Peptides against a protein of PDB entry 3EFO. Designs and how they scored, part 138

Target 1, 262 residues: chain A of PDB entry 3EFO
Amino acid sequence: SQLADLYKSCETDALINFFAKSAFKAVLHQPLKVIREILVNQTAHMLACYRKNCASPSAASQLILPDSMKVLPVYMNCLLKNCVLLSRPEISTDERAYQRQLVMTMGVADSQLFFYPQLLPIHTLDVKSTMLPAAVRCSESRLSEEGIFLLANGLHMFLWLGVSSPPELIQGIFNVPSFAHINTDMTLLPEVGNPYSQQLRMIMGIIQQKRPYSMKLTIVKQREQPEMVFRQFLVEDKGLYGGSSYVDFLCCVHKEICQLLN

## One batch from the design tools (peptide; made by RFdiffusion4, then SolubleMPNN)

Design b2_p16_7_s3 (from b2_p16_7, 7 letters changed)
Fold by OpenDDE base, seed 4:
Structure b2_p16_7_s3 (fold): chain B 262 residues (1-262), chain A 16 residues (1-16)
Amino acid sequence: as target 1 above (262 residues)
Amino acid sequence: SSFEELLDEMLDYYFS
């Protein structure tokens, strides 16, 4: 996706890391509502400042890279949707504490991947290519019932299979004849030994490289119960536990920016 | 998609 390509050249990763750690530290002594408001306000102020001072053809435009600012709202929304910043009874205190501790120790690269996962269309793999497939935006709208997608956030890895995934790919990956035969209890892909299987394993290996934690693989079938867990990582969609879709978030921020600029 | 169009419009507003 265009956004995924933009992430390769953006410089907002350091800011997100900073905001995340600051917010997660503040959770211990400030209400979540206040923290969220601060983050939204900061987003609005930064974008407003850029619009006011840098959007025009001026020397100031060179001080802030537009690409860095373009992806900031995306990551900020992801941060706001993290369980640490959400007050829902469905989220255990232990889970919040765990993720908080993880992020507090994450480097810039790790936090970037953590907040916005890499979602790869595996069904498009070229077995003759050594390149990773182009990542797609983390939204259900980018999934396909005919597709197979690999999602990774540095801590978890999911292999999502559409209900109409190509049988030949299923055979290639799992050595089973159909979608129904896939065992979702598996945490490791079988060593089928064909080029497609090898390519997928290679990709998974590349994703795992330089990550501080070994990502457990979860195989997810579309329309099965475990898919709900997977969908939580589609960070641009509306969150199950109160997080806004990216569209809604962006609209909210836009309104605030307009107020600042008027 | 409609989302990309919206995003582009909003981003263009701030960065153009």
Scores: peptide ipSAE 0.029, ipTM 0.633, DockQ to the pose 0.180; fails the geometry check
Fold by OpenDDE base, seed 3:
Structure b2_p16_7_s3 (fold): chain B 262 residues (1-262), chain A 16 residues (1-16)
Amino acid sequence: as target 1 above (262 residues)
Amino acid sequence: SSFEELLDEMLDYYFS
């Protein structure tokens, strides 16, 4: 009963914040390999423990998670894929130090968005609606060459443009005739003044609201070199500098759970 | 949440 109550009261966003800060503190005195293993084991043990002690026996063949814990694996994978926990020479010490310090001071809401960004298909915007478009999963599979996407993680904002983005949308946003004419050095969208531009700016404003940091806007063209940076925020994909795709991570965690419950 | 719903398909696949 005590355990069941604990899981029912579990807040995944608080847990990931705690795990992140704990791990990022541990990097000062423990090997990264050990830290990563601990995080994976903790994830597997938590889920296995819930299944063993809280799940219905009638559904023993299926791991049924409470709503509050369903997203734990995805956040944990994102944590594991963070540059602070990756020992790669391609990642500068400054970047690791910077992100470590940022997360160490982040609140629960900030860390949640930081580890799993919001990715919005803005090419589907209805200019007559005040509603934000539904976020899509942070994976390349959700992008399209014909699409335009806005990504935000509370610290950075990216506007990604497919190579085949509609010229009318490009003109609406940037007031240029084509994809090739977009200046990727700009950090502010021009005030074109049409409904689409205004809607996009409104969305960006909403995303920026209540964030402690002003998010710098980066314009990203598909297939250009800066896109590589953007792709690192597609956290469900395999990272450039290591870490599993979410699919691979889920498989790994599933196997670990099965072993624990064997 | 909408985010939870977005992940359900994968969770069900790998943990069922």
Scores: peptide ipSAE 0.022, ipTM 0.647, DockQ to the pose 0.099; fails the geometry check
Fold by OpenDDE base, seed 1:
Structure b2_p16_7_s3 (fold): chain B 262 residues (1-262), chain A 16 residues (1-16)
Amino acid sequence: as target 1 above (262 residues)
Amino acid sequence: SSFEELLDEMLDYYFS
């Protein structure tokens, strides 16, 4: 059917770009509450429509998503958690305005990365391979005290170090003997010159390539104050300013889908 | 691994 073909050919990255720009335009003349409700409803209706018209028969309690839209909810939650769509006094007007304008000019690829960052476990790097490590889900649960992670969203880049990160890796990256010796005020990695350092720098370079903005590197030590900023980019977790975790959002959407199909 | 693959486990757990 035409509808089935539509969902099969759906481009989630294009959809999230559209929804983001539409929502960010709407904030100029609609209450935030209404915009958020519309986004949730649209998500639920789209998925419900697919299930009703395209999906094989299944239990009402089971959510079956088309492959192309499996990631739609996570992106929608990230959109809903963006400061532009949050009415919090802790967020300055300038910050909201800035991010609104940024997204309004972003292409599909840029907005995708912006809403859901890449989180790379660089402590698993194989210096003998040119392959990038597989990204992990953006949640604190995926971090390890023994690990080192690189996060990038097209605007910011973070190098997060666990309190028990291997000294040999620290030495390889920073040319210092231990975690305590790492200077978090630096915004550039030293050119140590060993294979691991070179590999990391290469990865950072690849991430930076074809991005419209130069990403400033922030080095973050676990359990230090600046880690709070880093954690805001773990978008699947509960937001500091009232945003839901992805799990909570999924439950909400699922409930609404079920209601639509009952 | 694709991003979609990262969600499969969770989707299966909660909705399948």
Scores: peptide ipSAE 0.021, ipTM 0.614, DockQ to the pose 0.100
Fold by OpenDDE base, seed 5:
Structure b2_p16_7_s3 (fold): chain B 262 residues (1-262), chain A 16 residues (1-16)
Amino acid sequence: as target 1 above (262 residues)
Amino acid sequence: SSFEELLDEMLDYYFS
């Protein structure tokens, strides 16, 4: 159907940009609670509408959702969890204002990355490959104590190291013998010169490419205090300041969809 | 179920 085609062609990144800017503009005139409710309702309505108009229970052929639609809820949850839309005293007005202004000026690509960071398992790098490693979902469940991950959201870049990250990789990246020797005060990786180091630097360069802001690198060791900051960027997890996990959000949306379809 | 399984189930329920 024409509607099905429309949904299949949906550009979720553009929608998120629109929703974000609309919501962030609305915060000046509407209560946060109302804005959040609207966003949830919009998400549910879109999915419900698709179900009603595009998905037939009797259809033998599985209606394949475009990837854009599959990720819409997760992006929406990320938007809902943004400090601009959170009514928490722990978040300063200045921070909310700053984040609001940032997003209001972001293009589609920038806002997409901002709300849902790229998390790369760099411990899986093949030095013989020029391909970027496949990004993993931004959740603690995707991390590994034996792994090293690079996270970037267009504004910040983190290199997260598991407590059991391979000493060989640590040596390759930092030119130190062990995890304990890594200096987390460093904001730049040393130019060790080995293929792995070079590839990592290349990847970081690619990530930085075409981004309007220079991302400062933060080295994060697992189980150290600064990791808490890093964990805030694992957007699919439950937020420190009351944001729902993606799973919880999906349950909420599901409930709303059911209400709409009854 | 895992997160991915839940997502898949939801997607299947609504869109398959």
Scores: peptide ipSAE 0.022, ipTM 0.588, DockQ to the pose 0.183; fails the geometry check

Design b2_p16_7_s4 (from b2_p16_7, 7 letters changed)
Fold by OpenDDE base, seed 1:
Structure b2_p16_7_s4 (fold): chain B 262 residues (1-262), chain A 16 residues (1-16)
Amino acid sequence: as target 1 above (262 residues)
Amino acid sequence: SSFEELLDEMLDAYFS
């Protein structure tokens, strides 16, 4: 059917871009509470409608979705957790206005990366491999005290270092003997010149490619105060400003879907 | 992508 074909061809990145711009336009004329409720309802209705009209019969407790639609909830939760859609006094009006304007002008690829950052375990780099490390989910549970991770959302880039990150990697990246000697005020990595350093710089370059904005690098040490800023980009975790974890959001959406289908 | 596959697995685990 035409409806089935529509859902099968639907791209999540385009949907998120549409929902983001629609919501960010609506904030000028509608209460945030209403906008948030609409987004949640739209998510549930879309998924429920697909199952009802396009999916093969399945158990009531199961939701069968095409691959492109399966990831819709995680991105929708990220949208809902954006500061533009949150009314918190600790978030400045200027910051909300700035991010609103940014997203309103973003293309599909940019908005997807913005809402769900790329998180790479660079401590696993193989200098002999041409393959980039596989991205991990943006959650603290995926970090390791022994690891080093690079996070990018198209606007910001973070290099996160665990307290027990390998000294040899620290030496390779920063040319310092230990974790304690790393200068977190640096916005550029030193040109150490070894293969590991070169590969990391290459990866950073690839990430920067095709992005309209030059990403500023922030070096973050685990358990130091600046880590709190970094944690805000771990979008699957519970938000500092009242946003739900992805797990909690998924449960909420699932319950709503069940209500729509029963 | 590998990342999308990971998310898919998690979603399948929850909704299956």
Scores: peptide ipSAE 0.022, ipTM 0.634, DockQ to the pose 0.102
Fold by OpenDDE base, seed 3:
Structure b2_p16_7_s4 (fold): chain B 262 residues (1-262), chain A 16 residues (1-16)
Amino acid sequence: as target 1 above (262 residues)
Amino acid sequence: SSFEELLDEMLDAYFS
């Protein structure tokens, strides 16, 4: 059920918040390499326990891990790929300090969105429904050239448009006849006034609600230069600064798990 | 391998 999924997500959100703040506190006193190793080992250890418990009945004294552990690896990879833990010369000290401070003050909900953005397929909107579309995984593999997606991480908001996105939706959102006519320099959607436009604006409003900062909107057209910035927020993909994809991270963690399980 | 695939499937199910 949606409630069960929400509960599961909330528990995972709390865990990633804890790990993030713990790691970001440690960066001031410990080498980044050590911190990263601890996070990977901790992830592997928890999943190893989970694997053991799922493979066979556990003893009464053994820890039974919650369902939140099922999605922990993707969050942990996002944390490991954060600029605070990457130690790249391309990342300024100011940016590292800024993001560190942000996360240190974030609540559970804010940190969740920060590390794993919400990506919504808005091309599937039902104008008769008041419900938000189901979020998809933050990977380019989940995008479609025929689709339109809204991404938000609590600080930034992106509207991504596929090169083959429906002209009728483009007309509905931007009041222009085609993809080529969309002006990506705008930071606000026009008030077109049709049901689809109104619903999109409503969704954007809901996402903006309860967020401490106003998210600036960036319009992104597929295969244009600004898409590179957008892709950095597809956190399950390979990072720009050498961070692993989720798949690669899973492989790494699995190797560690196998060592723990013998 | 099998465990990675399981985790991936779990995540897919989580978001579906």
Scores: peptide ipSAE 0.022, ipTM 0.632, DockQ to the pose 0.383; fails the geometry check
Fold by OpenDDE base, seed 4:
Structure b2_p16_7_s4 (fold): chain B 262 residues (1-262), chain A 16 residues (1-16)
Amino acid sequence: as target 1 above (262 residues)
Amino acid sequence: SSFEELLDEMLDAYFS
């Protein structure tokens, strides 16, 4: 994936793994408010150092943070928005406990995918290409009513269909004539056997490869009730349970950075 | 542009 390639030679994914496990361990002994504040402060410190050093290239004596730190905030925000750290009443204790345990055992690659899902515009698939489509940012702003998107975070897989998804693609995937005919109760795509169906299945297979958990497929129609669950994985957006958008988070962190640099 | 570049643009907007 595009994101995986970006982190192939960077330490940001390792840092997120560390912070996630540290925070998820701390929830057993410390108030969530304190944990969240620590994570924000750590983010601000790292970015302040980055900003200071990048803004003053003449300061050779200072530790220069790698460019990979540029993506740290988005992952940190995703961590802060995780149900384990939000602990909203709408999320069951069992679910929080489950996710906490999962992350505590995740490797670097798994936690990276878990906190920032792959969102693939499969409506752009070239059936003659073996390449995966480039992942898009996990935001509703990147979706299209005319599009079909596959989202995967290592635990869940969603196939999101816009209300105006191309009938030819719907036919290719589901062997039905229209959006209205799609059965969202199914957890497996039908084996239609056409090139597009085969390509999509191949992509799903690739995503599933080297993942420790089997991702069950959830088919989601835009504007239907189950889409609410899907939207929670659009991690750059404002969360249903009070988590900040990435933009809002950056604004918050910026204020902290300014304080540190004064 | 890469995903990293997009994030960098966002950072620049807020850290300018």
Scores: peptide ipSAE 0.022, ipTM 0.641, DockQ to the pose 0.124
Fold by OpenDDE base, seed 2:
Order: sequence, then structure tokens, then C-alpha cells
Structure b2_p16_7_s4 (fold): chain B 262 residues (1-262), chain A 16 residues (1-16)
Amino acid sequence: as target 1 above (262 residues)
Amino acid sequence: SSFEELLDEMLDAYFS
């Protein structure tokens, strides 16, 4: 995907892998608050240094970053929003331990996808094309009630359906007449055999390719209870358990950068 | 890419 290509061109994925593992090691001997503060400070410091040292005098007001650093904030926010770095009673110790162990064993490519999922608008599929649809940013603002989206983070795969999803697409994917007839308890898509179904399965196969884990598929209907779980993977939005939206995070980092540069 | 452009726009908005 276009997003995957962007991230592959950046060494930010390696940095995030490093920061993630470092932070997840640190949770064993440091308070979560301290770890989060360190990560934010490091982010601000790095960006401030680039702004100070790389920005031309004519563009002093603009942050000029190397390609490898452009996506650092979004990834860092995703890291900060991970349950391992959140001290909420709603998050079980087992869940923290599980995700911690997962990330500690992840390579750069795996952690990249893990922290920032691919969100694909599959309702726009061209059945005649073998190309993946262009990924959209992981935010509710990019969803549509008329759309169908596939989200994957290397461990989980979600097929999200808007309440107004086209019946013809629902029929094409699930072989049922309407949104109401979709069984969300299914973990596998039926073999419908039409071009749209085949294309979707191909896309899912491509996403699954070279992933160390078989991704569990969860079918999610908009406005149903399981959607809340899905929304946790919309990493640019505000988290359920106190994680900042990407916008809020940028504001926070910006303020800190200004403090460092003043 | 469209994502890069959007990211740049966001970065410019908050880091300018």
C-alpha cells in the first residue's frame, strides 16, 4: 500500500521498534508516568533539534524534517497509547503482559504495522485491479456509514461495515441480503466466489503474507458493541483509556518544542 | 503520497 511504502522508506520504523522495546523493558523498573514523559521528551527533543539545525533561516517558523522523521510523532503517539504504557484498572495485567511480550519479539516491519494499522477502504475496490486500495489514516473521520473498511495490525484483522453499506457489497462478501443479516460471530468470510469476494480475499491474503501470526478476523458492524474494540485501533483518535488523539499529541509536542527552543 | 501530504499538513499546522 501507499502507506506501507511511505513507512518503508523511513527509518522511523526502526526508531519506533527501539523505543517500544526500550519502554517495554523500562516498565519493569520505572513508573509508567516517567516512561511516558521520557518518550514525549525524546520526541520533542529530536524534532526540536531538527528544526533548529536543519531549517533554513527563511523557513525558521516551519518544521523541516527528514523523511525518516516525518512520521515519528504519529508512531510515538501510537506507542504511548499502547496498553503496556497505560495504567488503567480496566486493562488487565495479563493483557499488558501479553502485548509486552509480543512487541518485545517483533521485528521492525512487524512493529511498524502493529503500532499503526492499515485501514483499507474495500468498498472502493476495483475488481479488475490487483492493486491494494490506498490505505486511509486510522481515524473515525475517514470512515463512512456507506463504506466497508478492512483494518489490520499484523495480529488482528477487522472488517468494519457501515450501517449504510451497499447491499450489493454485503451480498458480494457475505451472501446475505442486508446489513442486519450479517453474522458477526463468523471468523471467516464465506466463499461466495464472485469477483468482489475474490478480490477481498486476495487483499486479505496479501496482508497476511509474511506476517508471523495468523490474524484473527473480526467482523464489526457499526454502532454495535464490538465496534468499541475496533475503535481502539483507530490510533489517531482519542483512546478509550486516556490516550491522546494524534492532534492532541502534536499540540503537546509542539508546546514542548517551543519550550526547548525558547 | 496522500498520507505524507496529510501528515505534512498536520505537522505544518502544529509545528509552524
Scores: peptide ipSAE 0.021, ipTM 0.622, DockQ to the pose 0.129

Design b2_p16_8_s1 (from b2_p16_8, 8 letters changed)
Fold by OpenDDE base, seed 3:
Structure b2_p16_8_s1 (fold): chain B 262 residues (1-262), chain A 16 residues (1-16)
Amino acid sequence: as target 1 above (262 residues)
Amino acid sequence: MMEELIKEIDELGKSL
């Protein structure tokens, strides 16, 4: 059907860009609560329409999503949890205004990265390989106390270090003997000059490429206070300031869809 | 990563 074809053409990255810009524009004239409700409502209606008119016969209670939009709820949850729509006390009014303005100018690729960051397990790097490590899910469940991870969303870059990070990697990256010696106040990695350091710098460079803004680097040590800021970028997880996990949001959306169809 | 997430969503959808 024509409607089915329409849903096939709808890509999540384009949709989230549209919803983000629409919502961020509305911030100037509508209460945040109303905007969030509208977004949830729009998401539910879109998916309910698909379920009703396009989905194959199945149990009415099942959540059925078009292939191109299966991750839409995940991204929508990210949008809803953004500081522009869900004000956080640690974020200044100026910062929220700044982020709003930035998103208003973002293309599809930029907004996708912004709302769902790249999280790279750099502790698995092969210094002899030119390939980037495969990104992992933005969730605490994918972190390891023995691991080192690089997170980037186009505006910020974080280097997260587990408390049990390999000393050899710490030495390779920071030229210090242990985790305890890492200075988290630095915004630049030292030029150690070994293959691992060079590879990491290359990866950071690749990530920075084609991004409109220079990402500030923040070094984060596990279990230190600044890690709380980092964890806010683990967008699949439950947020500290009223944000749900993506699973909880899926359940919420499903409930709303059922209400619309019943 | 995305494939894994999609699979998880599919499974979750079936269980709801």
Scores: peptide ipSAE 0.563, ipTM 0.940, DockQ to the pose 0.849
Fold by OpenDDE base, seed 5:
Structure b2_p16_8_s1 (fold): chain B 262 residues (1-262), chain A 16 residues (1-16)
Amino acid sequence: as target 1 above (262 residues)
Amino acid sequence: MMEELIKEIDELGKSL
């Protein structure tokens, strides 16, 4: 059907870009609460329409999503948890204004990366391979105390180090003997020159490619206070300021869809 | 990663 074809043509990355820009434009004229409600309602209505008219027969209570929009709720939740749309006093007006303006100029690829960062397990690097490590889910559950992870969202780059990170990797990256010796005030990695260091720098370079802004590097140690900032970018998890996990949001969307279809 | 997430969402959808 024509409707089915429409859904096939609507991909999550394009949709989130549209919704983000629409919402961020609306911030100037509508209360944040209303904007958030509109986003949820629009999401639910769109998915309800698919469920009603396009989805294959299934149990009525099941959440059925179009293939091209399977992860839309995840991205939508990320959008809803963005500081621009949060009514929290802890978030400065300047930060809201800044991020709003940034997103308004983002292309589809930019906004996709911005709302769902790339999280790479650096500790798994094969220095003999030219392949980038496979990204993992942006969740605390995918971090390891023994691991080192690189997170990038097009604006920020974080190098997160577990408290039990391998000393050999610490030495390779920072040229220091242990985790405790790492200086987190650095905004640049030292040029150690060994294969592991070079490989990491190469990866960082690749990530930086085709991004409109130079990403600031922040080195984060697990269990130190600055880690809280890093955790805000683990977008699948519950937000610091009360935002839902993606699972909780899925449940919310499901309930809304059911209400629309009853 | 995305495939894993999609699979998880599919499973979650069945359980809701």
Scores: peptide ipSAE 0.561, ipTM 0.939, DockQ to the pose 0.838; fails the geometry check
Fold by OpenDDE base, seed 1:
Structure b2_p16_8_s1 (fold): chain B 262 residues (1-262), chain A 16 residues (1-16)
Amino acid sequence: as target 1 above (262 residues)
Amino acid sequence: MMEELIKEIDELGKSL
């Protein structure tokens, strides 16, 4: 059907860009609560329409999403959890305004990365490869105390180190003997010069070159205070200050769809 | 990564 074709042509990245800009514009003249409700309602209505008119026969209680929008709820939840829409007290007014303005000018690729960061397991780097390591899902469950991860969202870059990170990698990256010796106040990695260091720097460079803004590097040690900031970028997980996990949000959307169809 | 997430969402959708 024509409607089915329409859903097939929809791309989540374009949709989230649209919703983000619409919502961030609305912040100027509508309460945040109303904006969040509208976003959820719009999501539910869109998906309910698919369920009603396009989806194959299935159990009524099942959440059925079009292929092109399978991850729309994930991104929508990321949008809803953004500091602009949650108005988190730890974020300054200037920062909120700044992020709002940035998103208003972002292209589809930029907003996609912004709302769902790239999380790379750099402890698995192959120094003989010029390819980026495969990204993992943005969840605490994908981190390892023995791992080192690079997170980037187009505005910020984090290097997260597990408490049991391999000493050889720590030495390779920072030229220090142990995790305890890593200085987290640094915003630049030292130029150690070994293959691993060079590979990491190359990866960071590639990530940076694809983005319009310079990403400041923050080095984060597991279990130290700054890690809490880092964890807010693990967007699949339950956030602080009322942010839901993507699973919880799926449940919410499902309930609303059911209400619309019953 | 996204494929894994999609599969998970599909499974979750069946269980809701």
Scores: peptide ipSAE 0.562, ipTM 0.940, DockQ to the pose 0.862
Fold by OpenDDE base, seed 4:
Structure b2_p16_8_s1 (fold): chain B 262 residues (1-262), chain A 16 residues (1-16)
Amino acid sequence: as target 1 above (262 residues)
Amino acid sequence: MMEELIKEIDELGKSL
C-alpha cells in the first residue's frame, strides 16, 4: 500500500532530526511537559497507524515496528532525556540554550550521532589495523572495569577508563605507570609516540573528521565523581534525572499504541 | 551494534 511504502521510506535518523528541531523550537513557547507529551503521542500515533494499517496480523499484545523505524523509540527516548527538554536545576540554562541552538542547525547525520553517541572499546585496538573498533551499545552493561572506552557525540569526547584498565595501555596512552597517576584535568592526550598512542590519536582524528565542531576531550576515571557526567551519555540506560531506559520507554510506547488502537 | 539492538527490540516486542 501507499502507506506501507511511506513507512518503508521513513528513516529513523531523519525523523529524530525533525522531532528534535520541532521540539526544540517549541521550547520557546510551550511548557516542557507538554512538549514531551506531544513527542510521545506523535510517536505512538505514527506507530499505531502502522500497526493498524500496515503490519502483518499478529498478537495484539506484541509491539510491531516498521523496519525503518525499529530503533525510533530508542532515539526518541534519547531526545526526551536531552537536557533541553528537561527542567532540571542541575543543568544550567546556558547549557540548555547552547545545546538547543546547536541541534537546531544539525543535519541528519549530526543529530543521529548527537542523540546516540559512538562508544568504542579502545582497549581492543589492534595497532596494526587501520580499522576502527566496532562501536558497542551505549549502556553501562557494555563497559568493563578492565576496559578503556572512547565516547563521542559530535560535541563531546570522553575517554573512560576502568579502574582495572591494563597498565600497559595506560602507559601507552598517558605515559604513566598506573590508573592512579592519570591526570583527568588534561584536555589533550600526550604525544607519547608509541604505536598504541598513535593509533588512538588516529581514531580520535577520524571521529573528529567531518564534524562541524571540535569535540573537547574529557578524561574520565571510573568511580570518580566526573563519571556521572559520562554516564548521561549512556543513552540506553535509565537517566540520572528520571529519564527512562529504552526498554521502559518501549513499554510506554507499546501501552500508548494499544490505547490508541482499542 | 545496530543489528544487535534491533534484534533485542524485536525480541522485546514479542514479549510485551
Scores: peptide ipSAE 0.559, ipTM 0.939, DockQ to the pose 0.851; fails the geometry check

